# Peptides against a protein of PDB entry 6GMG: the designs that were tried, part 182

Target 1, 331 residues: chain A of PDB entry 6GMG
Amino acid sequence: DSDDRVTPPAEPLDRMPDPYRPSYGRAETVVNNYIRKWQQVYSHRDGRKQQMTEEQREWLSYGCVGVTWVNSGQYPTNRLAFASFDEDRFKNELKNGRPRSGETRAEFEGRVAKESFDEEKGFQRAREVASVMNRALENAHDESAYLDNLKKELANGNDALRNEDARSPFYSALRNTPSFKERNGGNHDPSRMKAVIYSKHFWSGQDRSSSADKRKYGDPDAFRPAPGTGLVDMSRDRNIPRSPTSPGEGFVNFDYGWFGAQTEADADKTVWTHGNHYHAPNGSLGAMHVYESKFRNWSEGYSDFDRGAYVITFIPKSWNTAPDKVKQGWP

## One batch from the design tools (peptide; made by RFdiffusion4, then SolubleMPNN)

Design b2_p13_8_s2 (from b2_p13_8 with Y1P F3V N6Q)
Fold by OpenDDE base, seed 5:
Order: C-alpha cells, then sequence, then structure tokens
Structure b2_p13_8_s2 (fold): chain B 331 residues (1-331), chain A 13 residues (1-13)
C-alpha cells in the first residue's frame, strides 16, 4: 500500500552516479542513483547545478509519475494529449478479421482497437505541435502575443487546431502552467518557456457504468483522438486499472514516460525515462528503480494498458530537465 | 475517485 512509500534521502551534490545496468534493452538503476545522475545532468537552473530538494525527492518517490513530476515541476494534468488512430484499419479488421481461438468477441474488438493506435504517429503529432508552440513562444513577451503567434502558425500550416475554442486545453495550457507564473520561472514571459512532452499509458475501459466486457477487454470507442487535431479527451481518465479477466490477475493504474524536448529526429533513438513503482525500500515492492528506455521499449507498453497518449506541457528554458540530447544510462 | 500514484509493471512483463 502507499503507506510504505519512503522519500529517498538527499545525495551530495558532487556525488557521481554508479553505472546503470542493462534490463530488457533498457538502462536501469535504483532511485538513489538516478538522483545522483539527475543532479549531475538535469538539475541545472540558470546554468547552476542544484541538489534535488526534499520536495522533489518526495515527488520522485511516487514512481513512474514521479519521474515526470520532478522533471516537469508539476503533477501531470494530462489535458493536452495527442494520439493517432487508424480508423480504416480498425473498420477493415473488424469486418474481415476473426477472433483468435478462445478469444471472445469483446476481447477481439478491444485488441483490434488497441492495435489501431499508432504510437509513433501519435508521438510525431505531439512533436509537431510542440514545435509550433515553441515557435509561437520564441519572441512572445506576453500571453496575448503568444496566442496571436500560435494562431498565425496554425493558419500558415492549415492545422485544424486553429479551430479549437479559446478555452480549450490547447490554448489555455500555458496560462495554466504554475512555472510560467513563477518569478524564477517564466515570470509571465512566454519566451522564457518551452514545450515538453511526456507519455501516459492507461486503460480505456474505465467507465464503471459500462459493460464488464469493456472493463476487462477495453472500450474500442474510448479515448480516440479527434479527427484532424489528434487531441484526446482525457477527462474520463481516472487512473482506473483494467479489470481482471481471470482469478488472481491484477493490473496497475498507469505508466508515465518522460521525453522532454529531445531534438533527435529518429523516434527510435529517443530516450524515455520512467519508474517501476513508488519507493518502498522496506516494503513488499522494494526500492524504486528508474529506467531509461528507447522508444521501441517504451511504446511497446504492457497488457495492463490499451491506450497511449503523448502530452504537451511547459517548463522554463532555464531548467535543464529537458535537454536537446539525452544519453541513455551511465557512464 | 482518481487512484493516486502507484506501481507499474516491471520490464519484460
Amino acid sequence: as target 1 above (331 residues)
Amino acid sequence: PSVGPQATPPPGY
């Protein structure tokens, strides 16, 4: 239970990390060693290395979401989420495909829906939008200028996002970012901020009023991206795990992966940082481990999840939690 | 109610 969660101790600012170890194509380390790496590589504010604060260590201790939390500076709200869904593939497979041996119709439909999402295209859409937002931020010194720039960029690209409501998560995302308003953050200056990306894996069948089959095998219609924009309505995501399909089976609530603002054009070469569970060194789960995975390893996901979303948020440019290049592991 | 931060599957799951 969450009652066993412990905040990792402080690490000396000058302490170098121990080598990471390979784990299923990933680089793996214990959370304390990640703190050491974080202090050496990602902690910089205005070019100065910082010790991870007690508050940041507490955030990190929450597991996979903690990695995104400490690096983004806020608990994930998931409001500005993107995905890609192949409607034609979905329809064709439902029409022409057949359930596997022992597979129920509901299980078949849930699987086909899951397989109709394209993680790479979803990620690329988020990167495209983040790039547009970054261009709009670059020379904007107030929110009005940012919004005007954003609308202009979208119009030039004939992007369907130009038709979103002014109160949509897309246009309100910057103003709703705490670090944008902080004196030592954005200080209400958009040009001091940059767009960053993280990903969430979760279960589609979260509606408690829906059929048991949807809760067990997925809701084929849930959490689909809007046509043209790629926006996913995340309002129904309540961190409810998949329902067991057999006795003794259990599923977890979510997974989060931190990408930040890497400039690597090849998706397969990008690095995603995530944790396995909350830190419980004296509990049944044990110490939290942090993983640095390539996109293939991240996007593969788990049977616990049938949706992947790529979410945009903002951090101050003065933070080094989202560098242009991320090196996997240590050294 | 939203479930708070918890565990994720281990690698290789």
Scores: peptide ipSAE 0.037, ipTM 0.756, DockQ to the pose 0.131
Fold by OpenDDE base, seed 3:
Structure b2_p13_8_s2 (fold): chain B 331 residues (1-331), chain A 13 residues (1-13)
Amino acid sequence: as target 1 above (331 residues)
Amino acid sequence: PSVGPQATPPPGY
């Protein structure tokens, strides 16, 4: 019950983190210890460490989404999302493949669709686009200059995103970022902003008007990236979990992982920060834990989810929530 | 064992 959520207490600014513990190839710690790390490493505004505010601690307390929320400065809107889907693989497997023993046709199709997404290529696409955006931001002192630069960059790369409508989430993402408009943020200066990436795992079968089979086993046609652009229409994502397939089975609504703006070229070496659940130290779920996972651990996801999207948003360059290098664990 | 993330969006989201 969300009513059990508690805001973690403040941590002294000078409090050093305790060592993280290894957990299934991840670095794990309790939320309060992550706050300590965050204050030491990620809290900087204009080069100065900051204590995590009560508001930020409250955001963080929401669990996996809270990690992305506190680091991005806004609740995830998920509007600028990318993925990669192998249409040929999907068609070929549906045609030539067969359901496993005991697998229904709907389960087979849902599984084949899930397996036709390439998480690494989806992540690579988001990084590519973020790089283009960062180049467009670099010398732009107003939104018009940013948009002009962006169009030029896309044209030079022959990128299909150049054909997106001006009202597309792709072009509107910057202007819709609160921190861009803040006086102490971007102050309407694109050159003060940088593109950052997070990921969302979620369930495809969210349409209540669809068949029960799609809600149980996935909707093979839902949340596919547009050809050429890689853009995913996230408008139908309503945080609805997978429907149970057996009595007593339950699934969670989503997972969020924070990447930021790491420059590590090897995807497998990138670090993704995420939480297990909302902070309920006195509730059934217990205290929130924060995980720093390698890409393989993150991208594997859970059976709760059959879609992964890689989302671009923006933060002020003066924030250190998205450093070039992220170290897993502590020290 | 799965970590099993569970989060609820805040009101209005």
Scores: peptide ipSAE 0.037, ipTM 0.754, DockQ to the pose 0.630
Fold by OpenDDE base, seed 4:
Structure b2_p13_8_s2 (fold): chain B 331 residues (1-331), chain A 13 residues (1-13)
Amino acid sequence: as target 1 above (331 residues)
Amino acid sequence: PSVGPQATPPPGY
C-alpha cells in the first residue's frame, strides 16, 4: 500500500535547518529539514552529533509513526499504554443527554464515550508512572534491582500498579526494550535507561465481528483504562481505520506524537512532534511534513480517531532524542 | 490485515 514511499536522502551533518513555518500554533517543516534539525539537536550519542543513518531515515519516512520510531529506536509496540476515562460522566451523559439533530443513537453513544476520555489526565498519569520508573532506574544496575525499586516506589505511593502480574507489560517493558540490551545502549544496566512517552490516536471500532454502527461511530466500551492503574489493553488495536459513514468518506489508521522526557510541568507548554503521512514526494500524498505541536493542538486529534493513549517506553540516557526541554521550530 | 502507516495532515495543509 505504501508503494510510493521514498526514503529521504542523507543531509550533511553540519547543515543547519531552514526556519520552520508557523501554522495554527504549530511549527511545520518538510521531512528533509527535520532531518537537519534532528542532526543538530537530537542525534547526539554520548554527547557526539551523528548523521541520521539510512535505516533511521527509512524509519522516519513512514510518517507520524516514523517520528516516534526514529526517536525511540524501535517501532512502537504500544504495550504500556495509559488513559483516563470518566465513567460517571459517561453514564450521566447517556442518561441525561440527547442525540443531536440527525445524530443516531450509536453516533451519540460513540461521541459521548469519546468525550468521556480526558487527554490531560491520561497524559499526567503516564508522566506520573514514568517518574516512578525513572526513580526506580536511577541506581539499579540489574533488572532485579530495578523491579525491587519499582515495587517499593509503588508501595510507598499506594499505586494499584503494584498489584500487576510480573508478566504484565508494566514490569516486562524494560527487558523487552532492544536498546536496553545493546552494548552502546543500556548494556543491561537499568541506570543507563530512562522512561519516555509518546501518544497514539486511533479508532475504537476496529472489531470486524461487531456491528457496522460501532465501526462507523465508535465502540463505547473499547479501549477503556483499567480502574486504579489507568492501563489500556491495546491488544485489539490492529491499525484499522474508522469505517466510512457516507460514500467517498475515508479515514486514516492512526496518529503518533513524540513527547520524550520533557520536564515542563505545564502540560499546555509541552511540545509534541509528529508527521502527516509517509514520504511520497512523487506520489499523490506528496512530501512528508513534520509538525511540532503544543499539547492542545496534539490532543485535539481528528475525527478519524476517538481514542488517545499515552505510552511509556525506554531509551538510553546517552541518547538526546528526549531532552528535558524541546524548543518548537527553528531557530 | 494491518494498514500501512498514514496520518491526516493538520488543518490548513
Scores: peptide ipSAE 0.037, ipTM 0.754, DockQ to the pose 0.116
Fold by OpenDDE base, seed 2:
Structure b2_p13_8_s2 (fold): chain B 331 residues (1-331), chain A 13 residues (1-13)
Amino acid sequence: as target 1 above (331 residues)
Amino acid sequence: PSVGPQATPPPGY
């Protein structure tokens, strides 16, 4: 129960982390030790190391979403999301494929849809868009200048995003970022901001008015990216978990992974930071653990989820929560 | 009751 959630205690600013432990190709540690690492590596504001505040520790305590929350400075809204879906693969597998032994038609269709998403291409699309946005942010000292730059960049690249409505999350994302408006953040100056990326894994079959089969096995038509743009309509994502297929089976609502603004060109070498669950050291779930995973480990996901989205948001350039290079583990 | 923020841990946890 969420009632067992505890805010991790403060860690001294000068306390060094204990070594991380390897776990299935990941680096793993308890949340308190991640706070120590965060203070040493990611806490910097204008080059000054900061102790993680009580508020930030509370955000972090929420688990996987807490890692993204503390590093992005806001609870994820997931409005500017990208994915890649292979429509031809999907159609061909539906036509030529058959359900496995014991697999229902709905289970087969849900599986084929899941397998038709390309996590790597979805991530690459988000990185491309973030790069365009970062160029548009450069030397833009007001929102109008940013938007003009963005439109020019999109036109030059013949990107379908140029056709998005002015009210689209694509164009409104910056103005809707709290840290953009903060005096110690962007201070309404786009050139002080940078685009960052996180990922969300979630379940497609969230529509309560749909068939039970879609809730159990996925909705093959849900949360597909728009052709040309790669944008995913996330408005139907209500953090509803997969429905159980057998008695006693339960699924988790979501997973979040923080990438930030790493410059590593090889997707397989990028590091994704995420948590296992909310911090409940005295509860049934136990203490929260933080994982630093390579892309392959992150993108594999779990049976709990059949969708992955890569989301763009913004943070002040003065923050060090999204460095160019992320080192996995400690030391 | 709204399920709080939670993720599935890696195998072995």
Scores: peptide ipSAE 0.035, ipTM 0.745, DockQ to the pose 0.130

Design b2_p13_8_s3 (from b2_p13_8, 5 letters changed)
Fold by OpenDDE base, seed 2:
Structure b2_p13_8_s3 (fold): chain B 331 residues (1-331), chain A 13 residues (1-13)
Amino acid sequence: as target 1 above (331 residues)
Amino acid sequence: PKRGPQAEPPPGY
């Protein structure tokens, strides 16, 4: 039960993390040790380390989403999401492929759809857009200037996003960011903000009015990116997990990975920070663990999920929750 | 409602 969730205790600001190291592309530590690391590395506001507040510790305690929550400063809304889908591959595999032995038609179609997403291209699209946004933010001192800059950048690149409605998640994302409006955040100054990225893994077959097969094996048509823009309509994502295919089987509702604003050009060298489950040290799940995974480890996902989206949001430049370089572990 | 994952994901490397 969610009732077993506990807020991790405060850690002294000067307490160093216990050492931990990556193994097979993933570093792992207990949530309390991540708080120590976070205070040393990511807590900075205007260059000053901060103790993680009780509120932030509570956010973090929610697990994978908590990592993104504490670092982005808001609960993920997932409005500005990108993916890449190979429509030709999908059509060709459906036409020419066959179900595996014991695989149902619905299972085959769901699998082929899942395999037609390209996580790396989806991530690269989000990075491209975030870069455009960051250029538009750089010298903009009001939202109007930001939007004008953004439109110019998109026009110069002949990007299909230039055709999005002014009320779209793409253009509204900044003004809908709480930290943009905060006096100690953006203070309504776009030039004080930067674009950041996180990822969400989730299940496509969430429609309760759909077939049981879609809920079990995926909805091949759900959560595809729009051609040209790469935008995914996330409005139908209600955090509904995959339906069990066998008795006693259960699936997790989502996974979230925090990337931030790393400048590493090689996707495979980027680090994604995520959590296993909510913090329940006295419950059956146990203490929350935080993972720092390479992109390969993150993008592989789990059988619980058949979709990955890469989401853009904003944080103040004064925050150090999205540094240019992220390192796995602690020496 | 704000809720985290209810289970540990399967082991992944």
Scores: peptide ipSAE 0.039, ipTM 0.754, DockQ to the pose 0.143; fails the geometry check
Fold by OpenDDE base, seed 1:
Structure b2_p13_8_s3 (fold): chain B 331 residues (1-331), chain A 13 residues (1-13)
Amino acid sequence: as target 1 above (331 residues)
Amino acid sequence: PKRGPQAEPPPGY
């Protein structure tokens, strides 16, 4: 229940953030201080600093998803999602492994499935595809030219995505991006857009018609990537949290991390921006905090989630919400 | 760090 959610107040455009520094791979600050940083670093439209609007502050107040929302310009649709799953590891562990002491078979299968996902390879796949898309965008002045370039790039790389249907989220992602159609955004010109990445952590056992064990311990068969493409069907993700395994236990619905378009080649050095919960300064949750985490800190996730996906969307190149370099904290 | 519920989008999103 988000009834206690409050929109953070406006911050003066020229107000500098209070200093904060990373500790053990994560920097942390209160949402108001992140707004100050955002205005100094990420707010630029056509090279001009902007005050975060009331609408953007409202989006940000939603928590981790709000960080992705304010930086991408739209609520996450998760249509173009990638992951990596080691099917051989999964089969071998199920065959040769044994449940731990006190672990049920369903709990064992759910754990083995979770451990068979490779977050680094999933992220690498999304970066690879985003790079292909960016090359296809660079000289394309209409959607048809973009799609032709994209097909050519995929053919040159012998990528399985070349076999996707024209109606696939892969080919429709650009035209379904609101900022692509905006006059002050892409203005229907693909060359004005760039691909960006965010990640979602969520629970696999969301099917209410499934067994109670799948809802408690995960569905080993759910949200696996398609072979060759790495595409994940996210249509069954309804933001349903893990079911409690004991009385009084509760789990978070999801987590979102913003990467954008960082050029750092070393995955371990990349920075992921996310939030702890929705902003409730007068409620039991308290003020929202924003985290800037290294990839290891982000990809570790929580017991609340057994799936991770890396999602591609698009923003105008005139926006500075996805710079080549992201720094943790403020000096 | 303390974690809590993330807000779902309002109707229409």
Scores: peptide ipSAE 0.249, ipTM 0.861, DockQ to the pose 0.844
Fold by OpenDDE base, seed 3:
Structure b2_p13_8_s3 (fold): chain B 331 residues (1-331), chain A 13 residues (1-13)
Amino acid sequence: as target 1 above (331 residues)
Amino acid sequence: PKRGPQAEPPPGY
């Protein structure tokens, strides 16, 4: 029950982190030690370290989503999401493939759909779009200038996103970012903002009106990217977990990983920051742990999820929550 | 690692 959630205590601004521990190829630490790292590395506003506020510590206590929340400055809305899906592979495997021994038809179709997503290409698409957006932001002093620049960049690249409606999540994402409107944030100046990326893992079979098989094994047609753009309609994502396939089985509602704005060109070398569960030090779940994972460890996901999306949002350039280089662990 | 529930969005989000 979320009633056991506790806000982590404040950490002194000058408190250095304890060393992270290796865990399954990841760097792992308890949430309080992540707060110490965050204050030393990511807390900077206009070049000055900041203590993580009570509000930010409360956000962080929500778990994996809290890591994205504290670093992006807002609860994830997931409106500008990208993925890559191999439709030809999917069709071919459904036609020519066979269920494994003991695998139902619905389980087979759900598995084939999951395996037809390419996490690396989805991430690459989000990085490409974020780069285009960043170029459009650089010299834009109002939203109109940003949108004009964005349309020009997309036209020059012959990108299908140029055909999106002006009210689409793609064009409205900046204006819908709270920190863009804040006086101490963007102050309505696009050139003060930068695009950042996070990822969400979730379950496709969330439609309550669908078959029980889709809720158990996935909906092969749900949350596919649009051709050409790579945009995923996330409007049907209601944080509903996978339905149990066996008695006593339970699945997690979602997972979030924070990437930010790393410049590392090799996807496999990028670092993703995420949490295991909400912070419940006095409950059965225990204290929240924060993980810094390489892309391979992040993109592998869990059986709880059959979809991954790479989401673009914006933060002020004055924040250091999305640095060009992220070091895994401490020291 | 052992995973557990992630907290749902607060009211208003």
Scores: peptide ipSAE 0.260, ipTM 0.857, DockQ to the pose 0.832
Fold by OpenDDE base, seed 4:
Structure b2_p13_8_s3 (fold): chain B 331 residues (1-331), chain A 13 residues (1-13)
Amino acid sequence: as target 1 above (331 residues)
Amino acid sequence: PKRGPQAEPPPGY
């Protein structure tokens, strides 16, 4: 019950985290210890450490989405999402493949669709676009200059995103970012902002008007990226979990992983920060834990989800929530 | 379904 959620207490600004280390690509710590780390490493505004505010601690307490929320400065809107889908693989597997023993046709089609997404290529596309956006931001002192730069960059790269409508989430993302408008944030100056990335895992079979099989096994046609752009229409994502296939089975509604703006070129070496559940130290779920996972650990996902999206948003360059390098654990 | 936080930890959390 969401009623058991508790806001973690304040941690002294100078309190160091308790040591923890990665094991098999994942480091884990309790939320209070992550707050200590966050204050030491990620809290900086204009080069000055900040205590995590009550509001930020409340955001963080929401679990996996809370990690992305506190680091991005806004609740995820997921509007500018990218993925990669191999349509030829999908068609070929449907044509030439066979259901496993005991697998229904709907289960087979859902599985084949899930397996036709490439998480690494989806992530690479988001990084490519974020890089283009960052170049467009660098010397732009108003939104018009940013948009002009962006169009030029896209034209130079012959990128299909150049054909997007001016009202597309792609072009409207910056102006729709609260921190861009804040005096202590971007102050309406694009050159003060940078593009950042997070990922969402979710279920494709969310349409309540669809068949029960699609809700149980996935909708093979849902949340596919547009050809050329890689853009995913996230408008139909309502945070609806997978439907149980058997009595007593239950699934989680989503997972969120924070990447930020790491410069590590090797995707496998990138670090993704996420949480297990909302903070309920006195409830059945217990205290929230924060994970720092390698890309392989993140991109593997769970059976709860058959879609991954890589989302671009923006933060002020004065924030240290998206550093060039992220280290797992402490020290 | 509640649109809020992750309601339960996913498998392996």
Scores: peptide ipSAE 0.035, ipTM 0.743, DockQ to the pose 0.129

